# Peptides against a protein of PDB entry 4BOS, part 114

Target 1, 163 residues: chain A of PDB entry 4BOS
Amino acid sequence: PVLTRTVVPADNSCLFTSVYYVVEGGVLNPACAPEMRRLIAQIVASDPDFYSEAILGKTNQEYCDWIKRDDTWGGAIEISILSKFYQCEICVVDTQTVRIDRFGEDAGYTKRVLLIYDGIHYDPLQRNFPDPDTPPLTIFSSNDDIVLVQALELADEARRRRQ
Target 2, 163 residues: chain A of PDB entry 4BOS as posed
Amino acid sequence: PVLTRTVVPADNSALFTSVYYVVEGGVLNPACAPEMRRLIAQIVASDPDFYSEAILGKTNQEYCDWIKRDDTWGGAIEISILSKFYQCEICVVDTQTVRIDRFGEDAGYTKRVLLIYDGIHYDPLQRNFPDPDTPPLTIFSSNDDIVLVQALELADEARRRRQ

## One batch from the design tools (peptide; made by RFdiffusion4, then SolubleMPNN)

Design b1_p24_4_s2 (from b1_p24_4, 13 letters changed)
Fold by OpenDDE base, seed 1:
Structure b1_p24_4_s2 (fold): chain B 163 residues (1-163), chain A 24 residues (1-24)
Amino acid sequence: as target 1 above (163 residues)
Amino acid sequence: SRAAELERRRAELEARMAEEEAAR
């Protein structure tokens, strides 16, 4: 078994496309972003006490309008929200630092998904199996730390290739 | 443990990165 990268379009919505891919078990849908942006806006709007200006960097209403634009980039705040919504840990391996940022790590989720990040672009990660009849795995046990090691190795190789 | 293996691999990668930076 080998951990591999699925390249999604390098558009402003690569984070959303990547998250959708892994949480849906390997479904590539570049058109999923508008719905996911609306979902995030709805969640943020529903809890203005938690999602304050201190967290958002802007008013709750301004953020909701901003995130629904088709040209705004998602980041840590959006990943945190999506982790809570999908009830899974989201692990992001960075090719520049060869480090993993874990979102939802203290929530007690039983599942984790993985993304690879190069400083601007997100892609989803999946595990391929030698048996061609076994579909790739995108949802892992939160106890599977071996997949995190594999992600680090993949990121290191990407860094060396300037990918 | 798997956690210990993760830390070992991370340390190895960080050491390699430091060596590459020093060589440049």
Scores: peptide ipSAE 0.012, ipTM 0.398, DockQ to the pose 0.031
Fold by OpenDDE base, seed 5:
Structure b1_p24_4_s2 (fold): chain B 163 residues (1-163), chain A 24 residues (1-24)
Amino acid sequence: as target 1 above (163 residues)
Amino acid sequence: SRAAELERRRAELEARMAEEEAAR
């Protein structure tokens, strides 16, 4: 079993495309972004006490209008929200630092998904199997630490390519 | 532009949030 990267379009919505890919079991749908942006805006709007200006860096309404634009980039806040929505840990391996940021780690989720991040662009990760009849896996056990090691190895290799 | 400024502010916020999450 080998952890591999699927390159998604380098548009303003790569995070949403990548998250959708892994949580839906390996479905590439670049057109998913508008719906996911609306989903995030709805969640944020539903709890203005939690999603305060202090957290968002802007008013709740301003954030909702901003995230629904087709040219704004998602990041840590959106990942956290999507982690809660899909009830899974989202692990992001950074190729610049070769470190993993784990979102939803303390929530008690039984599942985790993985993204790779280069400081600008997000891509999804999946595990490929030698058996051609076995489809790639994108949803892992939250106890599977091997996949985290493999993600670090993949990130380290990516970093070396850019040296 | 306003958009560029918002994106820069977003990047700063993302970094802070990621660090906080990683520390937990």
Scores: peptide ipSAE 0.020, ipTM 0.539, DockQ to the pose 0.076; fails the geometry check
Fold by OpenDDE base, seed 3:
Structure b1_p24_4_s2 (fold): chain B 163 residues (1-163), chain A 24 residues (1-24)
Amino acid sequence: as target 1 above (163 residues)
Amino acid sequence: SRAAELERRRAELEARMAEEEAAR
C-alpha cells in the first residue's frame, strides 16, 4: 500500500474540500465549501464562551461573518472545529517543515485522517492498495503510526521537488 | 446534547452536499 496525494482545486476553499474528501471516504466535492462554512459558523455562534475573541482573534460575530465569505481561507481554527465535528483526528503534514500537526489528538478519537499542506494549499491523502478492486482508504486507525511515517516521507519528497 | 446536535447537523449537511454533487 502507498500513501498518495489527491490534488484538489487551488481555490480559497481547498481546506474544506480536502477535509470533506477524507472524512467521506474519498469523495471529491469542490462544491461542499459553502455548507461547511455555514456549519462552522453555526458551531462557533452556538458556543461564544468557548469560541472567544482570544481564540478567534476577532469577535464571535465577526468570525462568523468572515468564515461564511466565499473568499476567506480556512486554517487551524477551522481544522480544530472540523475535528470535533467529525469526531476524528485531523493530521496535517507540512511540506515546508516536514512535520505533522495533529488536531484532536487529546480527544481520544479512534480514527484519523490526513492532509498535506504546503504553506497555502491543502490536499487530502489516501492509501492506495495493490489490489485494483480495493478502493483507496482515507480513514485510518488512530493507532496506525505507519501512515504517519508515510505522510512524512511524502512531505519530504514534495519538499525536494520544490524549485 | 451537543453530540446529538452535531450528528443531526452532519446528516443534514451530508444530504445537502450529496444533492449539490448530483447537480453538477
Scores: peptide ipSAE 0.015, ipTM 0.478, DockQ to the pose 0.020
Fold by OpenDDE base, seed 2:
Structure b1_p24_4_s2 (fold): chain B 163 residues (1-163), chain A 24 residues (1-24)
Amino acid sequence: as target 1 above (163 residues)
Amino acid sequence: SRAAELERRRAELEARMAEEEAAR
């Protein structure tokens, strides 16, 4: 099995497209972003005590309006929210630093998904199998540390290609 | 660069969230 990258459109919604891809088992749907943005806004609006201005960098209401725009970028806050919503650890491997940021690592989730990040763009990662009849895997065990090593290797290769 | 700016923003937000979760 080989960990591979699926390139999603380089638009301002690449994070949402990538997350949707991995949590839905490998479904590429760039049109998912508006609904996911609304979902995040709804979650944030429902808990103003936790999603405070200190966390959001703006008022709860301002954030909700902001994230629903089609030209705003998702980041750590959105990843954390989506991790909680989908009840899975989201691991982001950075090709610039060759390090993995883990979201939801202390929540006790049994599932893990992986994204690759180059500083501006997110793509989903998947495990391809030699058997062509076996579909790629996007949801892993949270105990599968091998996939993390493979992600680091993939990121290192990506970094080398840019140098 | 745009990449550096977004990276810094993400890191900052992540740090704030981590602090809040730890204090909770």
Scores: peptide ipSAE 0.023, ipTM 0.589, DockQ to the pose 0.043

Design b1_p24_4_s3 (from b1_p24_4, 14 letters changed)
Fold by OpenDDE base, seed 1:
Structure b1_p24_4_s3 (fold): chain B 163 residues (1-163), chain A 24 residues (1-24)
Amino acid sequence: as target 1 above (163 residues)
Amino acid sequence: ERAAELARRLAELEEEQRRREAAE
């Protein structure tokens, strides 16, 4: 089995497209972003005590208006929220540092999904099987640390290609 | 990286919140 990257459009919604791809089992839908932005805004608005200005960097209402714009980029806050919503660990491998940031690692989730990040753009990761009739896997066991090693190897290879 | 720093900060805040909720 080989861990591979599916390149999504290089737009301001690449994070949402990538998350949707992996949590839905490999469905590419670039049009999913508006709904996911609204979902995040709804979750943030529902808990102003937790999602405070100290966390958001702006007022709760300002953040909700900001994230619903079609030209704003998602980041760590949005990944954390989506991890909670989909009840899965989201692991982001960074090609610049060859490190993995894990979101939801202490929440007790049984599932994990993987993204690759180059400092600007997010793409989803999937495991391809030798049998062409076996569909790629995007949802892994939270105990599958082998896939994390494979993600690091993929990131290291990507870093070498930038030379 | 800012993203990693933000993730760590968020994790710390979530842990603090869980501790407060458990104490209630």
Scores: peptide ipSAE 0.020, ipTM 0.532, DockQ to the pose 0.022
Fold by OpenDDE base, seed 5:
Parts: structure tokens; C-alpha cells; sequence
Structure b1_p24_4_s3 (fold): chain B 163 residues (1-163), chain A 24 residues (1-24)
């Protein structure tokens, strides 16, 4: 089994495309962003006490309008929300620092998914198997720390290629 | 070297996994 990267389009919605890919078991849908943006806006709007201006950096309504734009980029806030919605850890390995940011790690989820980030672009990660009849795996056990080490290896290799 | 360290850690984790599976 080998952890591999699937390159998604380098557009303003790469985060949403990548998350959708891993949580749906390896479905590439670059057109998923508008619906996911609306989903996030709906969740934020439903709990203005939790999703306060202090958390969002803007008013609840301003954030909802902002995230639904087709030219705004997702980040940590959106990842956190999507982690809660899909009830899984979202682990982002950074190729610049060779570190993993884990979202939802304290929520007690039994599953985790992985993304790779280069400071600008997000891509999804998957485990490929030697048997061609066995489909790639994108959803891992939260106890599978091997996959995290493999992700760090990929990030380290990517960093070396830039040096 | 970080790459070597990661490789060693991976090997350790794989060994631990094998031990858990054998104990089940």
C-alpha cells in the first residue's frame, strides 16, 4: 500500500474539491464548491453564538455572504466546520514545514482523512493498493498513525524537490 | 536527517501494528 496524491484543479475551490474527494471515498468533483460553500454558510448562520465575530473575524452575516462568493479561498475555519459536519478528523500535511495540522482531533472521531497543502494549493491523499481490483482508500482509522508518517514522507519529498 | 527519521518511525509503527495483530 502506497499513499499517493491526486492533483485537483488549481482554482479558488481546491480545498472544497479536496475535502469532497476524501470524504466521499475518492470522488473527484470540481463542481462541488458552490454547494459546499452554501453548506458552510448554513451551518455558520444556524449558530451565531458559537460562530461569533471573534471566531470569524467578521460578522456572522458578512462571513456567510463572503464564503458563498466564487472567488474566496477556504482555510482553517472551513476545514474545522467540514470536520464537524462529516464527523471525521481532517489532517493537513504542509509541504513547506513538513508538519500536520489535525482538525477535529479532540472530538473523538473514529475516522480521518488527509490533505496535502503547499501554502497555496490543497490536494487530497489516498492509499493505493497493489491489487488493481482493490479501490484506493481515502478514509482511515483515527488509530492509523502509519498513514500520518507516510503523509510526512510525501511532504518531505515535495520540499526536497523545491530545494 | 528528517527523511531517515521518518523512515525509522514508519518501521517502528509497522512493527507495533504487527504485534497488535498477533496478540488478537
Amino acid sequence: as target 1 above (163 residues)
Amino acid sequence: ERAAELARRLAELEEEQRRREAAE
Scores: peptide ipSAE 0.020, ipTM 0.395, DockQ to the pose 0.017; fails the geometry check
Fold by OpenDDE base, seed 3:
Structure b1_p24_4_s3 (fold): chain B 163 residues (1-163), chain A 24 residues (1-24)
Amino acid sequence: as target 1 above (163 residues)
Amino acid sequence: ERAAELARRLAELEEEQRRREAAE
C-alpha cells in the first residue's frame, strides 16, 4: 500500500474540495465548495454562543458573510467545523514543516482522514493498493498510526522536490 | 438533528448540480 496525493484545482476552494474528496471515499467534485461554504455558515450561525468572536476572530455574522464568498480561503477554523460535522479526525500534513496538525483528536472519533498542505494549497491523500480492483482508501482508523508515518514521508519527499 | 438535516440538503443540492452539469 502506498499513500498518494490527488491534485485538486488550485483555486480558493481547495480545502473544501479536498475534505469532500476524503470524507466521501474518493469523490472528486470541484463544484462542492459553494454548498459546503453555505453549510459551514449555517452551522456557525446556528450556535453563536459556541462560535463566538473569540473563536472566529470576527463577529458571527461577519464570518458567515465572509466564508460564503467564492474568493475566500478556508483554514483551521473551517477544518475544525468540518471535523465536527463529519465526525472524523482531520489530519493535515505540512510540507513546509514536515509535521501533522490533528483536528478533532480529543473528540474520540474512530475515523481519520488526511490532507497535505504546502502553506497555501490543500490536497487530499489516499492509500492505493497493489490490486487494481481494490479502490483507494481515504478513511482510516484513528488507531492507524502507519498512515501518519506514511504522510510524514510523503511530506518530506514533497519538501525535497519543492512541491 | 440539525447536522443531519443540513447534510441531506447538501447532498440534494450536489446531486442537482451534477444533473445540471451533465445536461450541458
Scores: peptide ipSAE 0.020, ipTM 0.501, DockQ to the pose 0.020
Fold by OpenDDE base, seed 4:
Formats: sequence, structure tokens, C-alpha cells
Structure b1_p24_4_s3 (fold): chain B 163 residues (1-163), chain A 24 residues (1-24)
Amino acid sequence: as target 1 above (163 residues)
Amino acid sequence: ERAAELARRLAELEEEQRRREAAE
């Protein structure tokens, strides 16, 4: 497929780096994580009724302190929050299951971005163009299902390589 | 089988997209 993977550092903040990359149109900034962690903490702290202990797995305050650490991993909760914040669908293709987990799919967003996940590490996905002067595309239409199929192809190939 | 399924789905989506573009 024309869809390609950009490997970001495995520094416990790969999710944030990957999300930042795709939502900012292909900007690799490994230093973005602290700010994004604080952003998530701020959003969570602002609505303790919604972001309850039942959802967070810990108290609101405990979560905020936890997510701001530089050695804690982001997951579904963080992706959901970032989807809402950036007003886009975040699609995560899993190379272990060869399935796509869609976050924000029912929100009516017109845009989608894609990540690839191997069970531990997140990387961003992008569409490269033959023209070297045309920058890669990281933000797709929510109606572009072709890119989802291409993502599944990448995941399937990755799975086959591991077998 | 899965690879073939994905290929078929991709082809279908591309064809649908072409049809939409032609109708516009």
C-alpha cells in the first residue's frame, strides 16, 4: 500500500508523539509529550463527574498526577480525550489482531488520522506521494475508507512477518 | 484468505469512489 509508517522513539510517550505527528500534518516532535500530558490532565480535572474513578481506574486527582509522569503509557482513555480535543477520529490499526479500533467514530467528525499499534508501541501512519515536493498526508476524510483498508494491509503484512 | 479479502475490499472501495467521482 501507499500508506507508510514513521517510526517514533520508544520513550514511553510514543502515543503522544504519534498523535501530535498526525494531527499536525506530519510534524515529528518528541518533545511534545509533556505538554500533551498536561493537556489531558487539565481536561480530566475539569470534569470529575464525567471522568470518574470508574472510567479512570483511579481517582481523578491520582490519574492527573499519573498521566503527567514521563514514564506512564497512554491508552484508550487518552486517545478518546485527544480525539475529542482535536475533533477528529483516531483510528488505531493493531498488528496483533489486524483490526482497527476507531475512537470518535460516532462523533460526526469529518477528519480521521491513523496510528499503528503492536501491543506496546504506537507509530503514526501517513500517505506518501510520488512527487517529492508534495508533503505526506496525515489527515484524511472520515469517508476515506480506502486508507483503512491500506492500514489493514500494513498490519496484515506485519503480522505475517512475525509468523 | 485475509489478504485476498482485503484486496477485494480495496478494489470495491476504489470502484465505488470512481463511480462517485464520475457522477459528480
Scores: peptide ipSAE 0.020, ipTM 0.443, DockQ to the pose 0.017

Design b1_p24_5_s1 (from b1_p24_5, 16 letters changed)
Fold by OpenDDE base, seed 3:
Structure b1_p24_5_s1 (fold): chain B 163 residues (1-163), chain A 24 residues (1-24)
Amino acid sequence: as target 1 above (163 residues)
Amino acid sequence: SAMEAFKKALAEANKKLRELQAKL
Protein backbone atom coordinates (compact mmCIF):
# COMPACT_ATOMS: atom_id res chain seq x y z
CA PRO B 1 0.00 0.00 0.00
CA VAL B 2 1.19 3.47 -0.93
CA LEU B 3 0.08 6.82 0.40
CA THR B 4 -0.68 9.33 -2.34
CA ARG B 5 -2.16 12.79 -2.68
CA THR B 6 -5.17 13.74 -4.75
CA VAL B 7 -4.75 17.22 -6.14
CA VAL B 8 -7.85 19.33 -5.59
CA PRO B 9 -8.52 22.70 -7.22
CA ALA B 10 -6.28 25.51 -6.05
CA ASP B 11 -9.10 27.78 -4.96
CA ASN B 12 -9.76 29.46 -1.65
CA SER B 13 -11.78 26.43 -0.57
CA CYS B 14 -9.14 23.74 -0.97
CA LEU B 15 -9.20 23.00 2.76
CA PHE B 16 -12.90 22.27 2.72
CA THR B 17 -12.66 20.21 -0.45
CA SER B 18 -9.80 18.23 1.02
CA VAL B 19 -11.52 17.56 4.32
CA TYR B 20 -14.70 16.56 2.55
CA TYR B 21 -12.73 14.17 0.36
CA VAL B 22 -11.11 12.29 3.22
CA VAL B 23 -14.07 12.16 5.59
CA GLU B 24 -16.40 10.98 2.84
CA GLY B 25 -14.11 8.15 1.83
CA GLY B 26 -12.61 9.66 -1.26
CA VAL B 27 -15.34 11.75 -2.82
CA LEU B 28 -14.06 14.74 -4.72
CA ASN B 29 -16.63 17.52 -4.58
CA PRO B 30 -15.26 21.02 -5.10
CA ALA B 31 -18.78 22.37 -4.69
CA CYS B 32 -18.95 21.28 -1.05
CA ALA B 33 -17.34 24.45 0.31
CA PRO B 34 -20.40 26.69 0.70
CA GLU B 35 -22.17 24.14 2.85
CA MET B 36 -19.10 23.45 4.94
CA ARG B 37 -18.52 27.16 5.44
CA ARG B 38 -22.09 27.51 6.60
CA LEU B 39 -21.64 24.57 8.94
CA ILE B 40 -18.61 26.15 10.56
CA ALA B 41 -20.38 29.48 10.87
CA GLN B 42 -23.31 27.76 12.52
CA ILE B 43 -21.08 26.02 15.03
CA VAL B 44 -19.20 29.21 15.84
CA ALA B 45 -22.39 31.21 16.21
CA SER B 46 -23.80 28.63 18.60
CA ASP B 47 -21.11 29.26 21.20
CA PRO B 48 -20.00 32.88 21.34
CA ASP B 49 -18.54 32.39 24.80
CA PHE B 50 -16.04 29.83 23.58
CA TYR B 51 -15.51 31.23 20.11
CA SER B 52 -14.56 34.63 21.43
CA GLU B 53 -12.93 37.54 19.70
CA ALA B 54 -9.66 36.50 21.28
CA ILE B 55 -9.82 33.16 19.47
CA LEU B 56 -11.36 34.36 16.23
CA GLY B 57 -9.47 37.62 15.84
CA LYS B 58 -12.78 39.30 15.16
CA THR B 59 -16.24 39.32 16.67
CA ASN B 60 -18.26 36.13 16.48
CA GLN B 61 -20.66 37.64 13.97
CA GLU B 62 -17.86 39.10 11.88
CA TYR B 63 -16.18 35.72 11.72
CA CYS B 64 -19.38 34.00 10.67
CA ASP B 65 -19.86 36.47 7.86
CA TRP B 66 -16.20 36.21 6.91
CA ILE B 67 -15.98 32.42 6.76
CA LYS B 68 -19.08 32.22 4.60
CA ARG B 69 -17.41 34.33 1.92
CA ASP B 70 -16.23 32.39 -1.10
CA ASP B 71 -12.83 34.08 -1.14
CA THR B 72 -11.66 33.45 2.41
CA TRP B 73 -9.37 30.61 3.39
CA GLY B 74 -9.67 28.05 6.12
CA GLY B 75 -7.03 27.46 8.73
CA ALA B 76 -6.36 25.94 12.10
CA ILE B 77 -9.60 27.14 13.64
CA GLU B 78 -11.67 25.60 10.87
CA ILE B 79 -9.68 22.36 10.93
CA SER B 80 -10.18 22.09 14.67
CA ILE B 81 -13.91 22.62 14.32
CA LEU B 82 -14.17 20.10 11.50
CA SER B 83 -12.17 17.59 13.52
CA LYS B 84 -14.71 17.85 16.29
CA PHE B 85 -17.64 17.76 13.91
CA TYR B 86 -16.50 14.63 12.11
CA GLN B 87 -15.13 13.10 15.30
CA CYS B 88 -11.74 12.27 13.87
CA GLU B 89 -8.16 13.43 14.06
CA ILE B 90 -7.15 15.63 11.19
CA CYS B 91 -3.43 15.30 10.60
CA VAL B 92 -1.84 17.93 8.41
CA VAL B 93 1.61 17.23 7.04
CA ASP B 94 3.47 20.42 6.14
CA THR B 95 5.79 20.18 3.15
CA GLN B 96 7.69 23.28 4.19
CA THR B 97 8.71 21.96 7.59
CA VAL B 98 8.16 18.20 7.11
CA ARG B 99 6.10 18.12 10.26
CA ILE B 100 2.67 16.83 11.12
CA ASP B 101 0.23 19.00 13.00
CA ARG B 102 -2.47 16.95 14.67
CA PHE B 103 -5.89 18.37 15.30
CA GLY B 104 -8.13 16.51 17.70
CA GLU B 105 -5.22 14.51 19.04
CA ASP B 106 -6.41 14.78 22.63
CA ALA B 107 -10.04 13.96 21.94
CA GLY B 108 -9.60 10.19 21.95
CA TYR B 109 -10.88 9.66 18.42
CA THR B 110 -10.39 6.23 16.88
CA LYS B 111 -10.16 7.60 13.35
CA ARG B 112 -7.74 9.91 11.59
CA VAL B 113 -7.58 11.53 8.19
CA LEU B 114 -4.63 13.17 6.52
CA LEU B 115 -4.05 16.34 4.55
CA ILE B 116 -0.91 17.69 2.96
CA TYR B 117 -0.23 21.42 3.17
CA ASP B 118 2.41 23.53 1.42
CA GLY B 119 1.75 26.83 3.15
CA ILE B 120 -0.91 27.91 0.70
CA HIS B 121 -2.74 24.84 -0.60
CA TYR B 122 -4.33 21.77 1.01
CA ASP B 123 -4.67 18.37 -0.64
CA PRO B 124 -6.12 15.14 0.72
CA LEU B 125 -4.09 11.98 1.21
CA GLN B 126 -5.20 8.42 0.54
CA ARG B 127 -3.78 4.92 0.71
CA ASN B 128 -3.82 3.01 -2.56
CA PHE B 129 -3.79 -0.76 -2.71
CA PRO B 130 -2.20 -3.10 -5.26
CA ASP B 131 -5.55 -4.71 -5.96
CA PRO B 132 -7.29 -2.46 -8.47
CA ASP B 133 -10.64 -3.62 -7.16
CA THR B 134 -9.87 -2.34 -3.67
CA PRO B 135 -10.78 1.33 -3.34
CA PRO B 136 -8.37 3.79 -1.76
CA LEU B 137 -8.56 4.32 1.98
CA THR B 138 -8.89 7.84 3.38
CA ILE B 139 -9.96 7.08 6.94
CA PHE B 140 -7.32 5.43 9.07
CA SER B 141 -7.10 4.03 12.54
CA SER B 142 -5.71 6.46 15.07
CA ASN B 143 -3.32 3.64 15.93
CA ASP B 144 -1.93 3.52 12.40
CA ASP B 145 1.32 5.40 12.76
CA ILE B 146 2.70 3.93 9.55
CA VAL B 147 0.49 6.28 7.60
CA LEU B 148 2.06 9.20 9.46
CA VAL B 149 5.51 8.02 8.46
CA GLN B 150 4.37 7.73 4.88
CA ALA B 151 2.93 11.24 5.05
CA LEU B 152 6.26 12.58 6.26
CA GLU B 153 7.95 10.81 3.38
CA LEU B 154 5.60 12.48 0.93
CA ALA B 155 6.29 15.84 2.51
CA ASP B 156 10.02 15.32 2.36
CA GLU B 157 9.82 14.36 -1.29
CA ALA B 158 7.73 17.42 -2.03
CA ARG B 159 10.22 19.66 -0.26
CA ARG B 160 13.10 18.17 -2.21
CA ARG B 161 11.30 18.78 -5.48
CA ARG B 162 11.04 22.46 -4.63
CA GLN B 163 14.76 22.77 -3.85
CA SER A 1 2.36 28.33 22.40
CA ALA A 2 -0.80 30.06 21.33
CA MET A 3 -1.72 27.15 19.13
CA GLU A 4 -1.18 24.66 21.92
CA ALA A 5 -3.36 26.69 24.21
CA PHE A 6 -6.00 26.86 21.54
CA LYS A 7 -5.93 23.11 20.97
CA LYS A 8 -6.25 22.51 24.67
CA ALA A 9 -9.24 24.79 24.90
CA LEU A 10 -10.87 23.05 21.98
CA ALA A 11 -10.23 19.64 23.46
CA GLU A 12 -11.95 20.69 26.64
CA ALA A 13 -14.98 21.84 24.72
CA ASN A 14 -15.62 18.52 23.00
CA LYS A 15 -18.62 17.66 25.13
CA LYS A 16 -20.38 20.87 24.32
CA LEU A 17 -19.79 20.47 20.62
CA ARG A 18 -21.04 16.90 20.68
CA GLU A 19 -24.22 18.17 22.23
CA LEU A 20 -24.52 20.66 19.42
CA GLN A 21 -24.01 17.91 16.88
CA ALA A 22 -27.00 16.13 18.28
CA LYS A 23 -29.09 19.14 17.36
CA LEU A 24 -27.93 19.27 13.77
Scores: peptide ipSAE 0.021, ipTM 0.569, DockQ to the pose 0.045
Fold by OpenDDE base, seed 1:
Structure b1_p24_5_s1 (fold): chain B 163 residues (1-163), chain A 24 residues (1-24)
Amino acid sequence: as target 1 above (163 residues)
Amino acid sequence: SAMEAFKKALAEANKKLRELQAKL
């Protein structure tokens, strides 16, 4: 089995498309972003005491309006929220530093998904099998550290190729 | 780090968020 990258559109919603892809088992849906943005905004708006200006970098209302725009990019805050929503660890391997940032690592989730990040763009990662009839795997055991090693190797290769 | 503290805080609020999920 080989860990591979699926390139999603380089639009402003690549994070949402990538997350949706991995948590849904490999379903590419570029139209998922508006609903995911709305979902995040609803969650944030529901708890202004927790999602404070100190956390958001802007007022709760300003953030909600901002994240619902079709031209704003998601980041760590959105990943953290999505990790909780989908009840899985989201691991992001950075090609610039060849490091993995783990979101939800202390939540006790039994599953993890992986994204690759180059500083501006997110793509989903999947495990391909030699048998062409076996579909790729996007949801891994939270105990599968081998996939993390493979992700680091993939990121290192991407860095060398300036990807 | 600030991010780690934030992540921990979010992790601890998981139950509340799950309840909110059920309402969406």
Scores: peptide ipSAE 0.022, ipTM 0.575, DockQ to the pose 0.045; fails the geometry check
Fold by OpenDDE base, seed 4:
Structure b1_p24_5_s1 (fold): chain B 163 residues (1-163), chain A 24 residues (1-24)
Amino acid sequence: as target 1 above (163 residues)
Amino acid sequence: SAMEAFKKALAEANKKLRELQAKL
């Protein structure tokens, strides 16, 4: 089995497209971003005490309005929220540092998904099987450390190619 | 790090989030 990268459009919503891809089992839907942005805004708005200005860097309402814009980037806050929503660990391998940032690792989730990040763009990762009749896997066991090793290898390769 | 602390905080249970999940 080989861990591979699926390149999603390089728009301002690549994070959302990538997350949607992996949590939905490999469905590429660039049109998912507006709904996911609204979902995040709804979650943030639901708990203004937790999602405070100190955490958001802006008021709760300002953040909600900001994240719903089609030209704003998602980051660690959004990944953390999506991890909670989909009840899975989201692992982001960074090609610049060849390190994995794990979101939701302390929540006790049994599943993990993987993204690759190059500093300006997110893409989803999936495992392809030698059997062509077996669809790619995007949701892994949280105990599957092999996939993390493969992700690091993929990131290292990308770094060496400056891609 | 600050980011690690932030991630840990967000990893904590959010009852309101769960309630919202049930409605969506």
Scores: peptide ipSAE 0.024, ipTM 0.582, DockQ to the pose 0.045; fails the geometry check
Fold by OpenDDE base, seed 5:
Structure b1_p24_5_s1 (fold): chain B 163 residues (1-163), chain A 24 residues (1-24)
Amino acid sequence: as target 1 above (163 residues)
Amino acid sequence: SAMEAFKKALAEANKKLRELQAKL
């Protein structure tokens, strides 16, 4: 099996598109962002005690209005929320540092999904199989450390290409 | 409720969230 990158549009919503892709088993839907932004806003609004200004960097209401804009980037806060919502570990391999940042790693999830990040753009990762009739895998076992190694290899190669 | 369980899970990740926010 080979881990590959699926390039999604660079439209400020690449994080949401990428997450949707991997958690839905490989469904590319660039139109998913508005709904996911609303979902995050609803979750944040539901717990103003936890999602305080100290965490958000802005008031709860300001964040909700901000994240629902179509031109705002998702980041660690959104990834963390989505990890918990979908009940899976989200692993982000960074091509600039060749490191994996893991969200939900201590939650005891049995599933993990992978994204690749270059500092400004997110793309989803998938495992392709030799049999062309076997669909790619986007949801992995949390015990599958081989996929993490493969992700690091992809990131390292990407970094080398930029050097 | 499901929402309360979700909120609890989020609350437990408060410190980690702030640390991760600095990374990405």
Scores: peptide ipSAE 0.025, ipTM 0.602, DockQ to the pose 0.081

Design b1_p24_5_s2 (from b1_p24_5, 12 letters changed)
Fold by OpenDDE base, seed 3:
Structure b1_p24_5_s2 (fold): chain B 163 residues (1-163), chain A 24 residues (1-24)
Amino acid sequence: as target 1 above (163 residues)
Amino acid sequence: SHMDELKKRLAAENAELRARQAAL
């Protein structure tokens, strides 16, 4: 089994497309972004005490309007929200630093998904199997440290290719 | 090697996370 990267479109919604891909078991749907943006806005609007201006960098309402735009980028806040919504750990391997940032790591989730990030663009990661009849896996056990090692290897290789 | 160092770092980070979760 090998961990591989699936390249999604380099648009402003790559984070949402990537998250959708991994949580849906490997379904590439770039058209999912508007609904996912709406979902995040709905969650943020539902808890203005938690999602404060200090967290959002703008008022709750301003953030909701901003995130629903088709030309705004998702980041750590959105990943944290999606981790909570899908009840899974979201691990982002950074190709610039060759480090894994874990979102939801202390929430007690039994599942994890993986993204790869190059500083501006997100892509999903999946594990491929030798058996052609076995579909790729995008949802892993939170105890599977091997997949994290494989993600680091993939990121390190990506970094070396850019240098 | 470089990869060995990364694996060691990951192991240390995982151990820390496990300890943190156990304290919750």
Scores: peptide ipSAE 0.021, ipTM 0.538, DockQ to the pose 0.025
Fold by OpenDDE base, seed 4:
Structure b1_p24_5_s2 (fold): chain B 163 residues (1-163), chain A 24 residues (1-24)
Amino acid sequence: as target 1 above (163 residues)
Amino acid sequence: SHMDELKKRLAAENAELRARQAAL
């Protein structure tokens, strides 16, 4: 089996599209972004004590309004929130540094999903199997070190192609 | 090799993460 990248649209919502893809088992749906944004806003609004101005960089309400815009970018805060919501570790492999940033690593989740990030764009990762009748896998065991190695290899190759 | 070093680093990081999870 090999780890591969599915290219999602290079719009302002690539993070949400990518997360939706991996947590739903490989469903590409760019139209999911508005609902994903609303989901994050709902979670943030539900706990203003935890999601404080210190964490958000703005008031709770201001953040909720901001993240629901279709032209604002998701980042580490949004990934952390989505990790908690879906109860999985979200691993982001960076093609610029060839490092993996793990979100939810201290929560003890048994599942992990993988994204690839190039500094401006997120794409989902999936494992393809030789058997064409076996669907690609997007949700892995948190103990699956091989998939992380494969992600690093993908990132390293991507970096070399840019150099 | 470069990739071998990355794999070794990853293994060390994973071991640390597992230790944290076990402590929860």
Scores: peptide ipSAE 0.022, ipTM 0.583, DockQ to the pose 0.025; fails the geometry check
Fold by OpenDDE base, seed 2:
Structure b1_p24_5_s2 (fold): chain B 163 residues (1-163), chain A 24 residues (1-24)
Amino acid sequence: as target 1 above (163 residues)
Amino acid sequence: SHMDELKKRLAAENAELRARQAAL
């Protein structure tokens, strides 16, 4: 099995598209972003005590209005929220540093998904199997260290291509 | 090799992660 990258549109919603792709088992839907943004806003609005200004960098209401815009970028806060919502670890491999940032790592989730990040753009990762009849896998065991190694290899290769 | 170092680092990080999860 080989870990591969699926390139999603380089718009302001690439994070949401990428997360949707992996958590839905490989469904590419660039139109999912508005719904994902609203989902995050709903979660944040539902718990203003937890999602405080200290966490959000702005008031709860300001954040909700901001994240629902079609031109705002998602990041660590949104990944953390989506990790909790989907009850899975979200691992982001960074091609600039060749490191993996883990979100939801202390929650005890049994599942993980992987994204690749180049500093401005997110793409989803999937495992392809030699058997053409076996569909690609986007959801992995949280104990699957091999997939993380493969992600690092993929990121390292990407970095080398830029050098 | 460079990749070996990455694998070693990952192994250490994963071990730490598992330890933290086990403590929860």
Scores: peptide ipSAE 0.025, ipTM 0.615, DockQ to the pose 0.026
Fold by OpenDDE base, seed 1:
Structure b1_p24_5_s2 (fold): chain B 163 residues (1-163), chain A 24 residues (1-24)
Amino acid sequence: as target 1 above (163 residues)
Amino acid sequence: SHMDELKKRLAAENAELRARQAAL
């Protein structure tokens, strides 16, 4: 089995498309972003004490309006929120630093999903099996450290290609 | 800060993962 990257459209909603892909078991839905943006906004709006200006970098209302725009990009804040919503660890491997940023690592989730990030674009990661009849896996055990190593390998390879 | 502590922990974890990668 090998960990592979599925390239999603390089639009301003690549994070949402990528997260949706992995949490839904490999479903590519380029139209998922508006709903996910609204979902995030609803979550943020529901708890202004937790999602404070100190966390958001802007007022709660300003953030909600901002994230619902079709031309704004998601990042760490959105990943953290989505991790909590989907009750899974979201691991982002960065091809520039060859590091994994783990979101939700202390929440006790039993499952994890993986994204690959190059500084501007997010793509989902999946495990492909030698048996062509076995569908790819996008949701892994939170105890599966091998998949994290494989993610680092992919990131390192990607970095070398840019050198 | 809390964020600094998290970053340190993550750095240590990443170092361990890289070590495992090198051993594969």
Scores: peptide ipSAE 0.020, ipTM 0.506, DockQ to the pose 0.042; fails the geometry check

